# Designs tried in a protein design run: peptides against a protein of PDB entry 2FGR. Part 275

Target 1, 331 residues: chain A of PDB entry 2FGR
Amino acid sequence: SSVTLFGIVDTNVAYVNKDAAGDSRYGLGTSGASTSRLGLRGTEDLGGGLKAGFWLEGEIFGDDGNASGFNFKRRSTVSLSGNFGEVRLGRDLVPTSQKLTSYDLFSATGIGPFMGFRNWAAGQGADDNGIRANNLISYYTPNFGGFNAGFGYAFDEKQTIGTADSVGRYIGGYVAYDNGPLSASLGLAQQKTAVGGLATDRDEITLGASYNFGVAKLSGLLQQTKFKRDIGGDIKTNSYMLGASAPVGGVGEVKLQYALYDQKAIDSKAHQITLGYVHNLSKRTALYGNLAFLKNKDASTLGLQAKGVYAGGVQAGESQTGVQVGIRHAF

## One batch from the design tools (peptide; made by RFdiffusion4, then SolubleMPNN)

Design b2_p27_6_s3 (from b2_p27_6, 14 letters changed)
Fold by OpenDDE base, seed 1:
Structure b2_p27_6_s3 (fold): chain B 331 residues (1-331), chain A 27 residues (1-27)
Amino acid sequence: as target 1 above (331 residues)
Amino acid sequence: SVEEAIAEQEEQEKIATEGEGITISFS
């Protein structure tokens, strides 16, 4: 058997030129290149190709020393794995987010990530961003000639909000082809939630693909999120992403990513473009810089996610510029 | 090679997402 203690401490100086009042915000932020985390994981060989596993992982906030506490909300799973794949029990990334966020060149964190995995409708569920779920059972297949899949179901446990029942129920999965330089995936999910105390289904479809040319990587995402409300009509967002990365001088990586968020319910678009650079001082330690531009149109109020500094919205139709410069240390 | 470059990138991505960690083994 084994137990591994692991983590990442990622802390930055961050700046955004506009908040909801039109004022600048700056300070010490977290998780600009990778989400800061502390975890424990382990395995036990049960014989016959069967293994038990566990994974406990929580977010670290280096700017305040986790003043609000520490928990294992990132992942808290026990698993069985073998030639059949892996079954997981406990809070985790839902299969759709686990696979489809892998195409985000900014690792689903900081000011540069694809923001499609979002609560677009002021959903009242804790995980209405479609990233994680409580009470989750997941299954992941082995890779068979490139083909793989993952499936998940989360129990609602009769959770209610207002008149909405079954809040927190998730069902979803993906199919993928991962072979050498090529990755492609299709994900489908439905989560039950509430909006304004009324039952709402969050439906999500996501397509992702990447190709690694060695000298550069291209990645793309196509997503539709729809909050289906019985009253008031659907809240639909179509999100698109295209990114490229390339190694620089054997010690660095440059990244460029564009995203478009077409928010149908408010007939408004937001455009995000991010330039990132990572400089590896070692395998474990990197310096990084991110520069992001978010252009809101019409009624769009999206803000860049400068965690620890400012992650709120801006005024409708306003543009925001964000900068992060930081250190990532993995152990 | 392209394969070596992919392997190096995958190693860096793994470190950046999972950490290297300190492993204790026991029976």
Scores: peptide ipSAE 0.355, ipTM 0.846, DockQ to the pose 0.848
Fold by OpenDDE base, seed 2:
Structure b2_p27_6_s3 (fold): chain B 331 residues (1-331), chain A 27 residues (1-27)
Amino acid sequence: as target 1 above (331 residues)
Amino acid sequence: SVEEAIAEQEEQEKIATEGEGITISFS
């Protein structure tokens, strides 16, 4: 058997030119290139090609030393794996987010990521962004000639909010083709939640694709989220992403990503463009810089996610510029 | 080669997401 202690410490200086009051925010932030984390994982060979595994992972906040505490909310799983694939029990990324966030060139973190995996409707569930779930059972197939899939179900455990029952129930999965330079995936999910104390279904469909030309990578996402409410109509968002990355001089990577968030319930769009650079000082240590611009139209109030500095919204129709410069160290 | 460049990128992405870690093995 084995146990691995692992982690990432990613800390940055961040700036955003506008908060909800129209004021600038700046300071020391976290998780600009990769989410800072501490984890334990292990495996045991049970013979016959069967393995047991565990994974415990929590987020690290280097700016305040985890003043709000440490937990294993990133992942807390036990698993069995073999020629049949992998079954996981415990809190984790839901299969849809695990696969479809892999097309985000900003690794679903910092000020540059695709923000489509979001609570668009002020959902009252803890994980209404569609990223993780409690009480999750997941299954992942092996890769068969490029084809692979993942499925998940999370128990609601009779959780209630207002008159809504079954809160936190998740069902979803993806199918994918991953072969050499090509990746393509389709994900579908439904989560039970509440909005205004009333039962609401969060439906999600996501298409992702990438192609690695060696000298550059192209990546794209198409997503629709719908919070289906019995009263007040559906809250629908169509999100689009297109990104490119390229290696620079064998020691760095440049990234450019555009996203559009078409928020149908408020008839308002937001445009995000991010330029990123990572400079590898070693395999484990990198310097990075991100420059992001978010343009809200009409009633849109989206903000860049400068974690540890400012992750709130802005005034309706306002634009926000963000910068992060930091160090990432993996161990 | 293009394949080697892809493999190096995938290794860097893995390190950036999982960390290398310190592994203790038990017999």
Scores: peptide ipSAE 0.354, ipTM 0.844, DockQ to the pose 0.866
Fold by OpenDDE base, seed 3:
Structure b2_p27_6_s3 (fold): chain B 331 residues (1-331), chain A 27 residues (1-27)
Amino acid sequence: as target 1 above (331 residues)
Amino acid sequence: SVEEAIAEQEEQEKIATEGEGITISFS
């Protein structure tokens, strides 16, 4: 059997030119290139090709030393794996987010990521961003000539909010083709939640693809989220992403990513463009810089996620510029 | 080669997401 202690400490200086009051924010932030984390994982060979596993992972906030405490909300799973694939029990990334966020060239973190995996409504569920779930059972297939899939179900455990029952129930999965330079995936999910104390279904469909040319990588996402409300109509967002990355001099990577968020319930669009650079000082330590522009139109109030500095919205129709410069250390 | 460049990128992406870690093995 084995146990691995692992982690990432990613800390940056961040700036955004506008908050909700129109004022600038700056300071020490976290998780600009990768989410800072501390984890334990391990495996036991049970013989016959069967393995047991565990994974415990929590977020680290290097700016305040985890003043709000530490938990394993990133992942807390026990698993069995073998020729049949892997079954996991416990809180984790839901299968749809686990696969479809892999097309985000900014690793679903910092000021540059695809923000489609979001609570686009005033959803009252803890995981209404569609990223993780409590009480999750998940299954991942092996790769069969490129084809693979993942499925998940999360129990609601009769959680209620207002008149809404079954809050936190998730059902979803993906199918994918991963072969050499090509990756393509389709994900479908439904999560039960509440909005205004009323039952709401969060439906999600996501298509992702990437191609690695060796000298450059292209990646794209197409997503629709829909909060189906019994009263007040649907809250629908169509999100689009296109990104490119390229190695620089064998020691660095440059990234450029564009996203569009078409928020149908408010007839408003937001445009995000991010330029990033990572410089590898070693296999484990990197310097990085991100420059992001978020242009809100009409009633859109989206903000860049400068975690530890400012992750709130802006005034309707306002644009925001963000900068992060930091150090990532993996161990 | 393109394959070698992809493999090197995948290794760097893995380190950046999972960390290398310190592993203790038990017999």
Scores: peptide ipSAE 0.358, ipTM 0.844, DockQ to the pose 0.850
Fold by OpenDDE base, seed 5:
Structure b2_p27_6_s3 (fold): chain B 331 residues (1-331), chain A 27 residues (1-27)
Amino acid sequence: as target 1 above (331 residues)
Amino acid sequence: SVEEAIAEQEEQEKIATEGEGITISFS
């Protein structure tokens, strides 16, 4: 059997030129290139190709020393794995997000990531961004000639918010083809939540694809998120992403990513473009810089996620510029 | 090669997402 202690400490200086009041924010932020984390994981060989596993992972906030505490909300799973694949029990990335966020060249982190996995509707559920779930059972297939899949179900445990029942129920999965330079996936999910104390289904469909040319990688996402409210119209967002990355001089990586968020309920679009650079000082330590531009149109109020500095919205129709410069250390 | 470049990128991505870690093994 084995136990591994692991982590990442990623801390940056961040700036955004606008907050909700139109003022600039700047300071020390966290998780600009990778989410800062501390974890324990382990495996036990049970023989016959069967393994037990565990994974406990929590977020680290280096700017404040985890002033709000530490927990294992990133992942807290026990698993069995073998030739059949892997079954996981516990809080984790839902299968759809686990697979489809892999096409985000900014690793769903910092000011540059694809923001489609979001609570678009002021959902009152804890995980209405569609990223993780409590009480989750997940299954991941092996890779069969490139084809693979993942499925998950999260129990609501009769959680209620207002008149909404079944809050936190998740059902979803993906099918994928991963073969050498090519990856392509389709994800479908439904999560039950509440909006304004009323039952709401968060439906999500996501298509992702990438191709690695060695000298460059192209990646794309197409997503529709729909909050179907029992009372009131649907809150639908169509999100699009296209990104490219390339190695630089054997020690660096440059990334460029564009995203469009078409927020149908408010007939408003937001455009995000991010340039990122990572410079590897070693296998474990990197310097990085991100420059992001977010252009809100009309009633759109989206903000860049400068975690630890400012992750709120902006005024309707306002544009935001964000910068992060930081150090990532993995251990 | 392109395959070597992909493998190196995947290794870096893995380190960047999972950390190398310190492993204790039990017999």
Scores: peptide ipSAE 0.348, ipTM 0.838, DockQ to the pose 0.869

Design b2_p27_6_s4 (from b2_p27_6, 14 letters changed)
Fold by OpenDDE base, seed 3:
Structure b2_p27_6_s4 (fold): chain B 331 residues (1-331), chain A 27 residues (1-27)
Amino acid sequence: as target 1 above (331 residues)
Amino acid sequence: SVEEQIKALEEQEKIALNGEGVTLSYA
């Protein structure tokens, strides 16, 4: 049997030129290249190709020393694995986000990531961004000649908000092909939530693909999110992403990513473009810099996610520029 | 080669996402 203590400390200096009042924000932020975390994981060989596992992982906020406390909300699973794949019990990434966020060249963190996995409708559920779920059962297949899949179901446990009686129920999964330089995936999910105290279904479809050309990697995402409200019509967002990365001098990586968020309920678009660089000082330590531009049109109020400094919106139709420069250390 | 550089970066990314950690083995 084994237990592994692991983690990441990622802290940066961050700047955004506009907040909701039109003022600049700057300071010390967290999780610019990778989400800062502390975790424990372990395995036990049960014989016959069967293994037990556990995983406990919480977010670290290096800028304030976890002033609001520590929890295992990133992952808290027990599992069985073998030739059949893996079954997990507990809070985790939902299968759709686990697979489809892997195409984000900014690792779903900092000011540069694809922001499609979002609460687009002021949903009142705790996980209305479609990233994680409580009370989750997940199953992941082995890889069969490149083909793989994952499925999940989360119990609502009769959680109510207003007249909504199934808040937090999730059902979803993906199918994928991962072979050599190619990865491609389709994900589908539905989550029950509430908006304005009324039952709402968060439906999500996501397509992702990447290819490693040996000199550069290309990656793309296509996503539709719909909050289907009982009253007031659907809140629909179509999100698109295209990114490229390339090695620099054997010790660095440059990344460029573009995203478009077409917010149909407000007939408004937002454009995001991010340039990133990572410089590996060692196997465990890197310096990084991110430069992001977010252009809101019309009624769009999206903001860059400079965690620990400013992650709120901006005024309608305003553009935001963000910078992060930081250190990542993994152990 | 550039291919070797990409493999090295992929290994770095794997470490950067999961952490290598410190492992204790026990009976």
Scores: peptide ipSAE 0.399, ipTM 0.846, DockQ to the pose 0.710
Fold by OpenDDE base, seed 2:
Formats: sequence, C-alpha cells, structure tokens
Structure b2_p27_6_s4 (fold): chain B 331 residues (1-331), chain A 27 residues (1-27)
Amino acid sequence: as target 1 above (331 residues)
Amino acid sequence: SVEEQIKALEEQEKIALNGEGVTLSYA
C-alpha cells in the first residue's frame, strides 16, 4: 500500500484596472498558473489487477494562510480501479468538467482560463458552475484504441431551495478520442438547481479538441449552457475558445487564448484574450506571467478571476485588464 | 530537441495538475 503527500503553492502579485465601482485592485493573489492545493492520495493492491484508492485534496490560499479554513472540497474520493477502469465515490470534478477543462490552456485557473463553466443564471446551488458535485458516483473507462468515456451521477439527497426539489442532482458524461497528437471530446450534463427559489435545470453541452503539431499545440472549446426556467425564459450562454501554446527556449512556454461568451438572455457578448508565459526554473518551480483583457459589451458584467485580489464583476459594458506575476512550486 | 522540450512540458503539466508528492509505502 502507499500514501502520497502532495501539493502546489502558487502565489502572485495581481492587478486589475477595474472592479464593480470602476476602481483598480491590486495585491497578493493565489493560483495564477495552477490552483494551489494540499492533498493526500494512496493506493492498495487488492490482487488480481484490482486496486483500491483514496484522494483527499483541498485548496490552499497562500495570501492569507487559509483564513477561512481548510477542507477537502477539491476532491474527497474512494475508488476501485482495474482493467474495467475506475469507479469513484465522493466529491470530485464531474466527468464533463474533468475532461473538457483539459482543453483549457490555462488549466481552469487564474485570469486567463475559459470561463464557460460558470453559474450564468444566479443559480442558488452550491456547484452551479458545473465543475464539481457532492454525493458523486463516477465511472471512467480505460482507453481502448483512443476511445474513452466517463459518466457520473450525483444524488440530490432531497435538498430543497425555495420550492425547488432535487437541488444538486447531476447526471452527465463524455465520450472522447485520445490518440497521439489528437484529442477530441463531447460532454453532456444536466444539473438540477434553483433560480429565484424556483426549480431550474442547468443543461450543458461541450465540444473540445486539441492537436499537438510538435512545435505548437492548438486547442478549442465550444459550449452551450442553458438554465431552463419555468418562469422568465431560458438563460442561455454560448461560449467559444481557441488557444495556442508553444515551447520557448527549452524551459519556457507561451500561451495565447481567446474566448467569446455570447450571453443570449441579455443579448450581450464578452471577449477575453490572454497571453501567458511560464518559465520553468526546475521540474518543480516556475515563474509565470499572465496578461488578460476582457471586453464586455452592452449589459455584460464579466470580470477576470484574480483570486485573492478581485474576482467580482465590472460595470455593464466595461473592459477590464488584468496582470498576474507569480511563483508556482509543486511538491 | 523539440521532442525533448515537449516531453519536458508534458511532465511539467502533469506535475502542475497532480503534484509529484512524497510517497510512503507500507505493508
């Protein structure tokens, strides 16, 4: 049997030129290149190709030393794995986010990531961004000649908000082809939630693909998120992403990513462009810099996620520029 | 080589996602 202690400490100096009041924010932030974390994981060989596993992982906030506490909300799973794949029990990334966020060149963190996995409708559920779920059972297939899949179901446990029942119920999965330089995936999910105390279904469809050309990687996402409400009509967002990355000088990586968020319910678009650079000082330690520009149109109020400094929205139709410069250390 | 650079970046990405960690083995 084995147990592994692991983690990442990623801390940065961050700046955004506008908050909700139109003022600048700056300071020490966290998780600019990778989400800071502390975890324990382990395996037990049960014989016959069967293994038990566990994974406990929580987020670290290096700027304040976890002033709000530490928990295992990133992942808290027990699993069985073998030739059949892996079954997981416990809070985790839902299968759709686990697979489809892998196409985000900014690793779903900092000011540069694809922001499509979001609560677009002021949903009242704890995980209405479609990233994780409580009470989750997941299954992941092996890779068969490139083909793989993942499926998940989360129990609502009769959670209610207002008149909405079944809050937190998730069903979803993906199919994928991962072979050599090519990756492509289709994900589908539905989560039950509440908006304004009324039952709402959060439907999500996501297509992702990447190709490694050897000298550069190209990656893309197409997503539709729809909060289906009985009253007030659907809140639909179409999100698009295209990104490229390339090695620089053997120790660096440059990333460029564009995203468009077409928020149909408010007939408003937001454009995001991010330039990132990572400089590896070692296998474990990197310096990084991110420069992001977010242009809101019309009624759009999206803000860059400078975690630990400012992650709120801006005034309608305002543009925001963000910078992060930091250190990532993995152990 | 470019291939070595890619492998190095892939290893860095794996570390950045999962952490290498310190592993203890027990009976």
Scores: peptide ipSAE 0.402, ipTM 0.847, DockQ to the pose 0.694
Fold by OpenDDE base, seed 1:
Structure b2_p27_6_s4 (fold): chain B 331 residues (1-331), chain A 27 residues (1-27)
Amino acid sequence: as target 1 above (331 residues)
Amino acid sequence: SVEEQIKALEEQEKIALNGEGVTLSYA
């Protein structure tokens, strides 16, 4: 049997030129290149190719030393794995986000990531961004000649918000082909939530693909998120991403990513472009810099996610520039 | 080579996502 203590401490100096009042914000932020975390994971060989596993992982906030506490809300699973694949019980990334966020060249964190996995409708559920779920059972297949899949179901446990029942119920999964330089995936999910105290279904479809050309990697996402409300009509967002990365000088990586968020309910678009650089000082330590531009149009109020400094919105139609420069250390 | 650099970056990405960790083995 084994137990592994692991983690990442990622802390940065961050700046955004506009907040909701139009003022600049700057300070010490976290998780600019990778989400800071502390975890424990382990395995037990049960014989016959069967293994038990556990995974406990929580977010670290290096700027304040976790003043709001520490928990295992990133992942808290027990699992069985073998030739059949893996079954997981407990809070985790839902299968759709686990697979489809892998195409984000900014690792789903900082000011540069694809922001499609979002609560687009002021959903009142805790996980209405479609990233994680409580009370989750997940199954992941082995890779069969490139083909793989994952499925998940989360119990609502009769949670209610207002008149909405079944809040927190998730059902979803993906199918993928991962072979050599090519990865491609289709994800589908539905989550029950509430908006304004009324029952709402969060439906999500996501297509992802990447290709490693040996000199650079290209990655893309196509997503539709739809909050289906019984009253007031649907809140639909179409999100698009295209990114490229390339090695620099044997120790660095440059990343460029563009995203478009077409927010149909407000007939408004937001454009995000991010340039990132990571400089590996060692296998475990890197310096990084991110420069992001977010252009809101019309009624769009999206803000860059400078965690620990400013992650709120901006005024409608305003553009925001963000910078992060930081250190990532993994252990 | 550029290919070797990409493989190295993929390894770094794996570390950046999961941490290398310190592993203790027990019976």
Scores: peptide ipSAE 0.405, ipTM 0.850, DockQ to the pose 0.716
Fold by OpenDDE base, seed 5:
Structure b2_p27_6_s4 (fold): chain B 331 residues (1-331), chain A 27 residues (1-27)
Amino acid sequence: as target 1 above (331 residues)
Amino acid sequence: SVEEQIKALEEQEKIALNGEGVTLSYA
């Protein structure tokens, strides 16, 4: 049997030129290249190709020393795995996010990531961004000639918000083809939540693909998120992403990613473009820099996620520029 | 090669996403 202590400490100096008041914010932030974390994981060989596993992982906030506490909200699973694949019990990434966020060249963190996995509708559920779920059972297939899949169900446990029942129920999954330079995936999910105390279904469809050309990687996402409200009509967002990454000098990586968020309920678009660079000082330590530009149009109020400095919105139709320069250390 | 550089980066990304960690083995 084994237990592994692991983690990442990623801390940066961050700047955004606008907050909700139109003022600049700057300071020390966290998780600019990778989410800072501390975890424990382990395995037990049960024989016959069967393994037990556990995984406990929490976010670290290096800027404040976890002033709000530490928890295992990133992942808290026990699992069985074998030739059949893997079954997981406990809070984790939902299968759809686990697979489809892998096409985000900014690792779903910092100021540059694809922001499609979002609470677009002021959903009142804890995980209305569609990233994780409590009370989750997940199953992941092996890879069969490139084909793989993942499925998940999260119990609502009769959680209610206002008149909404079944809050936190998730059902979803993906199918994928991962072979050599090609990855492609389709994900579907539904999560029950509440908006304004009323029952709402968060429906999500995501298509992702990437190709490694040997000199560069190209990646893309197409997503539709609908918050289907019982009263007030659907809140629909179509999100698009295209990104490229390339190695630089054997020790660096440059990333460029564009995203478009077409927020149908407010007939407003936001455009995000991010340039990132990672410089590997070692296998474990990197310097990085991110430069992001977010253009909101019309009623759009999206903000860049400079975690630890400013992750709120901006004024409607305002543009925001963000910078992060930091150190990542993995152990 | 650039392909080797990409593989090295992907390996570094895996390490950077999951941490290699310190493993203790026990009976």
Scores: peptide ipSAE 0.404, ipTM 0.846, DockQ to the pose 0.720

